# Ledger of designs, part 198: peptides against a protein of PDB entry 3WG5

Target 1, 218 residues: chain A of PDB entry 3WG5
Amino acid sequence: LAKNIVYVAQIKGQITSYTYDQFDRYITIAEQDNAEAIIIELDTPGGRADAMMNIVQRIQQSKIPVIIYVYPPGASAASAGTYIALGSHLIAMAPGTSIGACRPILGYSQNGSIIEAPPKITNYFIAYIKSLAQESGRNATIAEEFITKDLSLTPEEALKYGVIEVVARDINELLKKSNGMKTKIPVNGRYVTLNFTNVEVRYLAPSFKDKLISYITD
Target 2, 218 residues: chain A of PDB entry 3WG5 as posed
Amino acid sequence: LAKNIVYVAQIKGQITSYTYDQFDRYITIAEQDNAEAIIIELDTPGGRADAMMNIVQRIQQSKIPVIIYVYPPGASAASAGTYIALGSHLIAMAPGTSIGACRPILGYSQNGSIIEAPPAITNYFIAYIKSLAQESGRNATIAEEFITKDLSLTPEEALKYGVIEVVARDINELLKKSNGMKTKIPVNGRYVTLNFTNVEVRYLAPSFKDKLISYITD

## One batch from the design tools (peptide; made by RFdiffusion4, then SolubleMPNN)

Design b2_p21_6_s2 (from b2_p21_6, 9 letters changed)
Fold by OpenDDE base, seed 1:
Structure b2_p21_6_s2 (fold): chain B 218 residues (1-218), chain C 218 residues (1-218), chain A 21 residues (1-21)
Amino acid sequence: as target 1 above (218 residues)
Amino acid sequence: as target 1 above (218 residues)
Amino acid sequence: PVIKNRTFEVISFKDYPSIVP
């Protein structure tokens, strides 16, 4: 019997327009092969808001479930990474990872200090992040606090508070724990029950371009 | 029996004079074909006030109902987008979208900080946005607060407060929910009851020019 | 996230005759 395919791809570094291209490429490959899901191993300190919003849209337009997995231990889904996760079909975190710190900023001054965003922008992103949480049935209060309190959470806290769905040490544990779960957002208008029975895991390597760009942006 | 036609078109990016041309083109096509309505899938961070006001006028001069649909999930009708929505015959939002943040600004300084509008301009836009809300029977208090408090809302909040009429996940749900609703503003001096029974959905693709301009303005 | 793009602009351009009385 043809095994269900689950793709695994890594996205690391700052969220940029190039990161969008990575998401688009990875999801497109998985869509073309009618994969059961794609797992994105995410490790990001954050990045650009525009790129982040485009990535969220791309995930939500996916023909297959997109699982954001904050991995490996020591990784973070910080800032823009949290929005991306909240926009996904399922969130998992490895032990020793973090999520949160979502306050928008205008940038950094010459001395490296943060240039604060005006209330207009902050309130926009509060509404935006809350809407992502609400749509996915995740904790919208905590999502707001990721901005208003610069909150960051451990995997255990995030699970406890209903921000994420899975704590898993590796891909195998993730597949086992998420098997039979419904996606937190629809796939093509329908909530999908994940079927990770008898799956083949396929790793997507970063392209040479992806490697080069990550090297330049890091 | 000849199916009622509903057009769907996408408008994404900054509100500019080119965005006006898109609205005009899309509405004109739908008018020429005597469509039951046109749905505009809107995703905008805002833009120019002059273009926005022209778009509102063009919508209000439409021979057919214009439905603004904040779509897809992750989209926004921010700033100018809110005015456009409030000027339309029906507002819908997808889950995971936002509306609001309507305070006028004069622009951005070299350091990226907002240049505040003088009270004269702010008060003008307060009156303007309130008039749009009042004309459409929508919450004028919240419309004012989109400016005075830089307020942004989720779809659920916007629905609850009477800013919008529909929360819908997709076009099919939108058509189902809006079927039999009256337009919030008149079409050629008459409030129209939307009839989405036995409809054919026709998608209008962005022109090459539209694509190019969106690419340049993003 | 870093906000780099000109978002949320409702710019009253000086060259438009002030519709504001």
Scores: peptide ipSAE 0.044, ipTM 0.334, DockQ to the pose 0.079
Fold by OpenDDE base, seed 5:
Structure b2_p21_6_s2 (fold): chain B 218 residues (1-218), chain C 218 residues (1-218), chain A 21 residues (1-21, ends at bonding distance)
Amino acid sequence: as target 1 above (218 residues)
Amino acid sequence: as target 1 above (218 residues)
Amino acid sequence: PVIKNRTFEVISFKDYPSIVP
């Protein structure tokens, strides 16, 4: 039986292979303790496509529900962060946050201009983001437009368009609003009904290694 | 008992989170089959520090010996590739390859100039690369100089200075020369003596996903 | 670690220092 425990951890900055390690560590801790769920407070401007895909896969392989919470106000789940959110069991956003702007680029040129991705790459990510949306029962048209129009949404818009499930100001409101919701993707092959009645909230701190890499990548 | 099987896989291009996925997949396949070892033919100009650290961790957690082989001639294990090699159970290089040039950078500016890492970051990676060298019984002074002097070495120099264990032209020569060597780091808490007597060599092909991401990142 | 080659990045809007060994 899952413990009446919900873990909360923060991931901030660029999506990289270190971000993968953070996701893996946090989810593993919560899995080992048989938690009801883990909430990842996400604040990212984007990052590497490969790291993003690995993180999505790690979330999909989780033995417990993984909730992506775009937090705090002023934070974003931009680009790679949007893909990660769409690959998760539930998406929440705080008021004043944003999601979207997912057009792939090859990087920045020597003069700071965006190096455009070739059409084959852009089309691959269109198909990929649509698949994430479809698998989770979220708005695949808007997911595509995150790329084709570089669309960014507010929490209210994202909720309205069926991209996300919850708008919440804090963890307590998130737990209250998501209580009784089914996960948007399966956990161990089954859609799980979230039970946040009388849960203990446990915060996971970054490891020393996490702090050091954050210091380096910030 | 380990099977008399050695897996060989190729990883080429930038070290990214996708490169982590490739390492993870290849090592997992070899682990599942109880292989004697896996050889990763590595050709990289470097990549992301975070992805590199994850790959090192994955190698260190391997249930079987992981041999990094800088191959073919003309290939490099530059920057992040050097760290990965130093984190592995055995390093081999083909003649005409290179290793080193490990100075961390924050990226490229809008005008294509290198954005220098702050001293704190540089010092962190100096400590990290020295730790990898020390843990593996390799030359920590040269490892530091890969950063402080942006030093790059030939296979002959790297062997002479105790950075690597084998210079080999091909897989057969590598197997012959490394037969009877102990791993430079432990496997499941023990230093393993490599046994390449009458082994079957099995080549792992990149997945469709691997091919697609390689096409995007090249 | 150095990002030398064109890496496919999903747009990072913030100039986050990419520490590339």
Scores: peptide ipSAE 0.050, ipTM 0.280, DockQ to the pose 0.097; fails the geometry check
Fold by OpenDDE base, seed 3:
Parts: sequence; structure tokens; C-alpha cells
Structure b2_p21_6_s2 (fold): chain B 218 residues (1-218), chain C 218 residues (1-218), chain A 21 residues (1-21)
Amino acid sequence: as target 1 above (218 residues)
Amino acid sequence: as target 1 above (218 residues)
Amino acid sequence: PVIKNRTFEVISFKDYPSIVP
């Protein structure tokens, strides 16, 4: 029986146009091989709103389920990462990770202080994050509070409050726990039941370009 | 039976004079082929007021129904996009999209702060957006609040409040749900009943010029 | 999210060129 493939790739660092390219590349590879899913091990402090929105779109346009896995322990899906997660087919978190802190900002001042976004922009992102939560059947109240209260949650809290679907220590536990779950948003117009029975896990390495950009941005 | 044609085209990015040219081109093609309608998949953060107003005029002068579809998930009809939508024959939104945030601004300061428009300009656009809503039989109070409160709405909220007509996941659902609806404004002086029975969907590709401009503006 | 000024260019009149940061 031809083993179904699950791809695993890591995306770490700031959300930028380059991170969009990574998402696009990884998802495309997994799509081309008709993978059962791709798991993105996400660790981000946040980044650019435009890139984030494009990534969410790319995920939602995926021909296969995209699982955002906040991993490893100590990782975060902060700010932009939370949006990306909420836009995805399934969210998992490892113990010792965090999600939230979504308030938009214009940037940092010379002294490192936050330059606040005007209410217009804040309200835009409140609506945006709520829509992502609502579409995915996740807690829209908490999603809003990620902005309005600068809330950050543990995996256990996020699970309890209906923000995420799985807490898992590793990929194997993730596959086990998510097996038989329906995607929280459609794939090609259909809610897909994940089937991780008799799967082969394939890791995608960062491209040379990905490595170079990561090296320059670090 | 000759299949009625529905054109679909994407307009993404800032509203500029170039986006006007895209609207004009797309609508003209659809008009020339006597299409049943054109669906514009809109994703915009906003843009220029002058270009926006010209686009609204071009839509309202269309010989065929122009459906603004805020798509894909994660897209927005922000700012100028809201005006364009309110000026159109039918508004649809995909789940996970947003509409609103219409307050006019003069621009951004060197430090990235908004340069506020004077009350005269703000009041002009309040009147303008209300008129678009009233003419289309949409919620003029909410339309005003898109400016005065910098309100942004989810698709479900926008539907509930009578800002939009359809929430749809994809073009097929949009066609199904909008079939038999009347246009919210006239086409050639008549309110047209949309007929999407036995239609052929044709996608319009961006022109070489459109691609080039998009590439340069990215 | 860090917002580019361009991401929410709302409504500018012709006389106010979009200040590209």
C-alpha cells in the first residue's frame, strides 16, 4: 500500500516576504506529491502584516491540509504567527510554547519603544483576526483579545479556550492526536478528515536561498 | 443552448490609476462579450481616493453587472475597497475576509503616523459613502460608521447589517447564492436579475502591462 | 504585525502624493 506522505518543514524567524516564499515553496512541494498534509514547525516573534496576510492566503489556497505546529518547546507563534495559525487547517502546539500578542504596531522608535498603530489599523486587524477565528470555528473572543488585551496563552490555555486543536510533544504525537480530525477550514471546498495511518514523514530542508536569507536576517 | 458567460478577474493591491485601468479593461472585455456578469475578486488595503471614485463611476457605467467579491480568505476590501464594493451591483465576501476602515487620510508622515484629513474632506466622504449605500439599498448608518468609527466588519457581520449580499466560499457558491438576486443598482437603467443557470466561467488573466505594474509595485 | 504604510494607504487626494516611506 503506497504510504501517504506527510511533509514537515520548519519556518523560523520574522515573517517577511522571504517567509512567504518559504511557505509557498514548502506547500507547493507537498501539493505536487499529493501529500496527506504538510506540518509547518513554526517559531516566530511576528513580522510584517502584508507578508502575514499573503501567507494566510497561501495556506488557505493550499490543495492539501496545512498544519501549523508551534514547535519546538520554547517557540512562539507570536503576533503574525498567531494570525497564520488561525488561518490554517489545524493548529498544534508543543508544551512550553506560546501564542498571541497580536496588537498591530507601526514599528519601533529609535529608542526601541513601540510606535502605536492608529485605531483604524487596530480595528482592521481585530476584524481580520476575528474573521479567521470564526471561519475556522475557533474562539473569536480570545482572538480579539490577542489584540485588545495583548493576550498570550500557553498551549493548555489555548486548547481549553478553543484557540487550537492539539497539544503534542513531537510530530509522532501530533500525527496520532490529529488522526481523524477534520480540518478547521476547507481544502478545495471540503473539510478534510486527516488520515495519518501508515504515513511516511518527509522533512523538507531549507533551500540554499532560505539558508542564506536566514543567515542574513539573523 | 449558448452558455451565458461569467467573467472572473482578480484585482489585488493598492487602488491607483493603474487599478482603474484594470477595472476598465476587465469590464470592457466582459461587456464586449455580453457576459451575464463579471466577478472581480478584490483584495485591497485601500489606495487613492481619486482612483477609487473613478472606479466606482466605471462600475456604475457598466453595461453588465459587476460583482465585487472580497476574495480569497484573508483578503480585504479595506478603505477604498469598501467604497468600490458599495458602488457595485452586488457584494460578496469569502469567509475570513473584511470590509471597512474608510476614514480618509491625507497620507503618512515621515514617522509613519497618519496625517488626518480636515473635517471638510471627512464630511465629503461621509456624504459620498452614505450616498453609495443609499443608492444600493445597503446600510447607510454602517457605511457612515466605516468612517466615523473606523469600523471594520467580518462577512457575517456585514451580511447581518445589510452591507453585503452574499457570503460565499468560492465562485461556485457565489454563483449559486446570487442566482436570482437583483442587482443593488441599475444596469442601463434597469435592476437586473442575475441568471447564473448553465453559465461558463471564464477567467481573465492580467495583461502583460498589469503583470509588469504589479511586479514593479510589489 | 508590523504594518507598512502602504498596506493601509486609505484615501489620498491627488495633491497628496502617497509618501512612499
Scores: peptide ipSAE 0.021, ipTM 0.269, DockQ to the pose 0.074; fails the geometry check
Fold by OpenDDE base, seed 2:
Structure b2_p21_6_s2 (fold): chain B 218 residues (1-218), chain C 218 residues (1-218), chain A 21 residues (1-21)
Amino acid sequence: as target 1 above (218 residues)
Amino acid sequence: as target 1 above (218 residues)
Amino acid sequence: PVIKNRTFEVISFKDYPSIVP
């Protein structure tokens, strides 16, 4: 019986247009191989809103389930990372990770202070993040508070409040716990039941370009 | 019977990218030799958040137990040092040391006053530090108060509140008291019972580069 | 810990004033 393939790829650092290209490449590879799912190990402090929204769209257009996994311990799905997670088919977090802090900003001043976004922009993203939560059956109240209170959560809190679906220490535990779960959003118009009973895990490495850009942007 | 090796290394001063390199080097040496554990004698006033988070990740990815030992008397695991400790497999403190004071800051003004971090960043680190505590079965309430109250504790208080595991005057007492304890976080996916019944202690010295950088940054 | 500005880059709209309906 052909082993169902699960791809695993890492996306670390700031969310940029380049990060979109990484998502697109990795998801496309997994789609082409008719994978059971792709797991994206995410560790991000946030980034650009435009890139984030494009990534969310790319995930939602995926022909296969995209699992966002906040990993390794010490990683975060901060700001843009939270939106990406809420837009995905399943969210998992490793112990020692965090999610939240989603208030939009215009940038940082020279002294490192935040330049606040105007109310119009803030309200737009409140509506946007609530919509992502509602569509995925996740906690929309907490999603709003990720903005209005700059709330951040532990994995245990996020699970408890219905923001995420799985707490897992590693890929094997993630596969075990998520087996039989339904995707929180549709894949090609239908909710998919994940089947991780007989899977082969394939790791996708960053391209040379990915490595170079990461080196320059870090 | 091959003597189980325990490595001991010192990390002193501000937490920087260079400190990460020290951790990485020392842990790698101990991993390569299949050591029973490595003890890091830590004395730090704090430092960079990015370096701290990378160090935590490196510790949690270790193939062997990493014991943070706040040593010698008069030393501290202040700020970033507390996060590092909470991310480790075991925390010990010598009498006359301290732990805590974890509130994030943007830096110091010209007059030496603290530039406060925005709530978004503070909340992020509250979630992060609580997650480290929860993952390790340590006191998450106190971990939060390390930020919200800039709390600092003595070894006796930290032990009493379940922040640390051992109070020890020296390496020999540390080995004796920690013998048979389980790591507070997994090593390669499993909790390890420390075995210090027949160990050889090996001290790791700073590299020439380590000495030079320490000299320049101090 | 000291947070550098680059460590927590959040949703920047500097280039997208048009996202606001």
Scores: peptide ipSAE 0.056, ipTM 0.342, DockQ to the pose 0.076; fails the geometry check

Design b2_p21_6_s3 (from b2_p21_6, 9 letters changed)
Fold by OpenDDE base, seed 1:
Structure b2_p21_6_s3 (fold): chain B 218 residues (1-218), chain C 218 residues (1-218), chain A 21 residues (1-21)
Amino acid sequence: as target 1 above (218 residues)
Amino acid sequence: as target 1 above (218 residues)
Amino acid sequence: PEIKNRSFEVLDFETYPEITP
C-alpha cells in the first residue's frame, strides 16, 4: 500500500508576507501530493498582523491538515505565531519552547519603547484571538490573556490549559502522539482523523527564494 | 597593563523596540566598562523603521566604537539591519552572510503580498540611507540601490564596493583585521583608531528578558 | 523588506517588543 506522506517544513523568523509565501508554498506542495498532513516547524517571535491573518486564512483553506509544531527547543510561537497556531488543525510544542504574548502594538518609538495600540485595535485582536480559540475548541480565556496579560506559556502549561494538543520532543514522537487525533478545525468542512501509522516523512527545504529572503530576513 | 576589553553580544531576529533595548543594554554595559569596542553579532531579516532609526541614533551616541558583525555564516544584516550597519562605526561580515534589500514596505496584504510604501516614504529612506553611507564614508550609490533595486550583496561584493570594512570568519579574525582601523563615524566627535592588540573578549549573554522576548520573538 | 516608518506602521503582533519581520 502506498505510504501516506507527511511533509515537514521549517518556518523561522518574523511573520511577514514572505512568511505567507512560505506557508502557501509548503501547503500547496503538500496539497498537490495529497499528503496526510504537513507539519510546520515554527520558530517565530511574531510579526505583522496582516501577514498573520493571511496565513491563518491560508491554513484554514488548506485541503490537508496543517500541524503547527513549535520547534526546536528554544523556539517559540509568540505573538503572531500564537494566532497562527490557534488557527491551525493541530498545535504541538517541543519541551523548552513557548507560546503567547499576543498584545498588538503599533510599533516602537524613537527611544525604542513600544507604541501601544489604541484600545480599538487591542479589542479587535482580543475578539479575533478568542474567535480562533473558540473555532478550534481551544481555551479562549487563555487566548484573551495572551493579549490582556501578555501571558506566555510553557508546553506543559499550554497543554494543561487546553491551548495546544501535543507535547513532543521530535517529529517521531509528534507523529506517534498525534496519530488518531481529530483536527481541531475542519479540513474542507470535515474534521479529519490523523493517520500516521504508515507514513513517509518528506522534508521540504526552503526554496532558493526562501533561503535568500530568510538570508535577507534572518 | 590592564587588558582592553572588547564586548561581544548577539542580536538576532527582527529589529523592534526590544532590539533597541538590547542594543541600548549592550552598549551601555560596554560604555560603563570603558571598553575598547563592542562587537554586535547581527543576524536580522530587518524590522521596524522607527526601531531601526532609534538604534542608529543609539549607536551614533555611543561613547565607544560599535562594530556590526554579520555573523554567523548564513546570517544577514538585511533591510533595517543594513541601515544599522551603515550607521555604525565599523561593519564586518562573515563568509556566507549577506547585506542589503532595504526597500521600505508598509506591510503585507491579506493575501500575503507586500503593501508597497508610497513614493514619499521610499524617497525618505533613500535620502536617509544615502546620508548614513555618506556620513560613514561608505558607498552611497550602492546604499541607494539597496532600496531602488532591492540589491543584496555578499561580503566580498560589499567589501569591493566599499559598503563594509572587513570580511572575517570569526571574532579573532575580525579583531586582527580591524586592529588599527579608524572608525567610519566619530565616537564623541572623534574618529577612533581601534586597538585590539591586548584585548580581553567578554561575551554578553542575552538578559533573561532578552531570552524571554527572543523566545517570544524567535 | 519591512522598513516601516511609524506613520505607516501596520499593526504588528508583538509580544513586547520584537516584531520579527
Scores: peptide ipSAE 0.051, ipTM 0.231, DockQ to the pose 0.209; fails the geometry check
Fold by OpenDDE base, seed 2:
Structure b2_p21_6_s3 (fold): chain B 218 residues (1-218), chain C 218 residues (1-218), chain A 21 residues (1-21)
Amino acid sequence: as target 1 above (218 residues)
Amino acid sequence: as target 1 above (218 residues)
Amino acid sequence: PEIKNRSFEVLDFETYPEITP
């Protein structure tokens, strides 16, 4: 029986293979408990493209809705974070957060300059980010511009342009506003109507490994 | 004779030795023309500590007020950008921007994890950022917490806590709100009252080299 | 102490996806 449970977990920092493990762990716990959804409080500057793609795939394979919530105020879903958000069942942002800046790079040079990705790679990620937007019924033009113009948006702008679905100050407001919304991508082949009436909110703490890696990576 | 000129220039991306060259060039141009001030529209995720310290020193040696303006909406003065801002004569932020997250790191590992700075280095930068805050009459406790808590603030929070001086949507509002304010640090040994009555705004374009490096670093 | 030239990167918020080759 579906428990009226919503899980909330935090993922902060660079997107790496370890971040994949965090997503996988959190989603798996929520799946096992047949939660109504999991909300991932995301604050990331970006990270590795391989890890990002794996995370997107893991979200798309989720048995429950995965809501990306750019939180707290001041947080960002930058670069890889935007891809992850666009790959999710619902995007929410807190006021004072940002999303975008998705241009792929090969890394930073020894002098701290960005090493540009070759056009082939840039074009690949343009196609990829547009596909995520299209599949989720979000603004594919803006998704492309996250790369081509290095565009970053406020929550209000992102909502206005149809990049995200919710602006909310906190979890309670998020649950209230997203109640009755349909997921932007299917869950097990079906678009799910979110039901957040009389839900229990359960916070998932990071594992010790998560804390250690976050501490090392923080 | 002091020209009623305010220069505006943009510095975007990682803080590197090249960013120092940009600051130096822009400030030098404005100094040569005896501008009332230069406004640097700053959008940076951070960068190199050496370059940052040199930039701060260059700002402190400026013959004219240097205003750091975190702009546009969605921009950040993250990490090294916060140090630069705290070292400046006035800090402004646009709505939807952020400041903070100042913990020093040694870099990123091959797996994208943060390589932590040793306590000695962290403590050095705590002392350094606190000194910048104290010297500028800004909140030194919050400045420390930018490192110790990896704190990031919205413009409203930063203003409330006495980290910054102005929240402004655009250059015109910035000029209006900052008119009559005293610089937070001295210019040539004196605190200057900003006079933005009937000023001419002059935009400095990046050099071709700046564009190329920005393009390479973008 | 010579803070040796290890360019202490103050937190590079890699706003850019590092495409590992």
Scores: peptide ipSAE 0.038, ipTM 0.232, DockQ to the pose 0.168
Fold by OpenDDE base, seed 4:
Structure b2_p21_6_s3 (fold): chain B 218 residues (1-218), chain C 218 residues (1-218), chain A 21 residues (1-21)
Amino acid sequence: as target 1 above (218 residues)
Amino acid sequence: as target 1 above (218 residues)
Amino acid sequence: PEIKNRSFEVLDFETYPEITP
């Protein structure tokens, strides 16, 4: 039986192999304690596609619902962050946050110019992001446009277009609004109804390793 | 008459001259709208002493209460952040955050070693941080030990020792717990009783300039 | 004088859509 526990953890910065380790650690802790859900407060400009795909896979393998919460105000689920969100069981955004800008690039040249991805890579990620949206019952047209138009959305726009499920100012409002919602992707093969009535909220802190790598990659 | 409005803004990263501009902008917006208070969600490793002192001065000159909230979980008011907090009208911390480690340094050597501040500088900041604590009715002994012992505290320890006023998980809990508290320093020459009954929470986003400089200094 | 705790240098990365393959 799921305990009336919700975990909350923060993941911020560039999406890297280390970010995968953070997701894995946090989700594993919440799984071990049979939490009702874990909320990941996400603030990212994007990052590596390989790490992103691994994170999406880890979320999809979760034994509990994973809620991506673009938080706090001013935060973004940009680029890789959008893919992660679309791969999750529920997406929430705080007012003043953004989601989108998912066009793949190969990197930056010495002068700081973007090195564009070849059509093969762009088309791969178009197919991938559309698949994530379709599987989660979210707007696949907008998901495609996150790449093809490099579109970024406000929380209100993202909600209106059916990209996200909740706009919430804080954890309490998020829990209240998402209570009774079904996950957008399955947990252990079933769509779960979230129960956030009288839950204990437990906060996870970054490990020492997490803090150190965050510091070095900063 | 103060409107039943509370502003919330985030300040994250190193304390620089740009961080001063962020504080100034956010506080000015809240002042112009005659807000009940502004909550600054602070997450900083520290930074420049000159910028820190200017920020403290700007807070002390505020026409409205400025609440420093060390948030989210995993965040810190480290080094310069502690001085800023001690210079504010109210300090709150989320569970899993930290405050302290206020020892001044001159910088880092080429090998990454700390260049220690001379006794003159260290003693200046000891006097300064003790003054901030005394003026705000907070624990000046612990404030000194943030420098002399490079002490860092949990929210529970900081509350117990009388360094901070509130431990809160989110904005709603912060508003509830701080409702009816008096500011620890004056606003326009008077200690203000905070009124957070039926308030509207307004979130401020970073300006485009704020986002750009944050990116460049990252 | 800098009051910096090395353990916490948080670089604020702006949203560059780097989905680098």
Scores: peptide ipSAE 0.081, ipTM 0.272, DockQ to the pose 0.131; fails the geometry check
Fold by OpenDDE base, seed 3:
Structure b2_p21_6_s3 (fold): chain B 218 residues (1-218), chain C 218 residues (1-218), chain A 21 residues (1-21)
Amino acid sequence: as target 1 above (218 residues)
Amino acid sequence: as target 1 above (218 residues)
Amino acid sequence: PEIKNRSFEVLDFETYPEITP
């Protein structure tokens, strides 16, 4: 019997238009192969709001479940990464990772100080992040506090507060724990029950372009 | 029996004179085919006030019902988008979307700060947005607060407060839920009861010009 | 007047790099 495929891809660094292209490419490959899911190993300090919103849309438009996995240990789904996670079909975190700190900023001043977003923008993103949480049946109060209190959580706290679904040390534990879970948002209008009982794990490597851009931006 | 046609078109990005041309083109096509309605999948951070007002006029002059659908998940009808929605025959939102944040601004300063509109302009748009809400039988207090408090709402809140008419996950659910609803404003001087029982959905793609302009502005 | 949230294009959700002490 043909094994279901689970793709695993890594997205690391700032969320930019290029990060959108990576998400789009990886999800498209997994869609084309009718994969059971794609797991995105996410490690990001955040990034651009526009790119983030586009990525959330791309995830929500996916024909297959997209699992955001904050990985490896030491990684974060910070700022934009939290929005992306909350927009996904399932959130997992490895021990030693973090999620949160979502307050929008306009940038950095010449002295390195944060230029705060005006209330208009902050309120927009409060509504946006709450909407993502509510839609996915995750803790909307905590989602708001990721902005209003610049809250950051451990995996254990995030699980406890109902922000995430799984704490897992590795892909194998993630597959084991998430097997039989329903997606927190629909896939093609339906909540999917994840089936990881007989799967082949395929790793998607960055394209040469992906590697080059990451190298230039690092 | 010939199926009634429902057109679906997407309008994404900033509200500009070009966005007006897209609205005009899409509505005109649907009018020419005597469509039951056109659904505009709207995703906008806002835009120009002049273009917005022209779009509202074009919608209100439509020979067929124009449904603004804040879609897909993660999309927004922000700022100008809220005015457009309030000027439409029916507002729908997908889960994970937002509406509001309507305070007019004059632009951005060199440091990226918002240049506030003077009270004269703000008061004009307060009156304008309240008028749109009142005319459509929607919550005028909340419409005002979209400006005065820079309020943004989730679909559930917007429905609860009587800002929108439908929360729907997709076009099929939108058609199902809005079937039998009356338009919130007249079509050719009459409130129309939407009939979506036996419809063909036709998607209008962006013209080559539309695609090119979107590509250049991205 | 721009009723534009153009500010979304410039919004960086960058967490402070942990200045490792």
Scores: peptide ipSAE 0.056, ipTM 0.313, DockQ to the pose 0.196; fails the geometry check

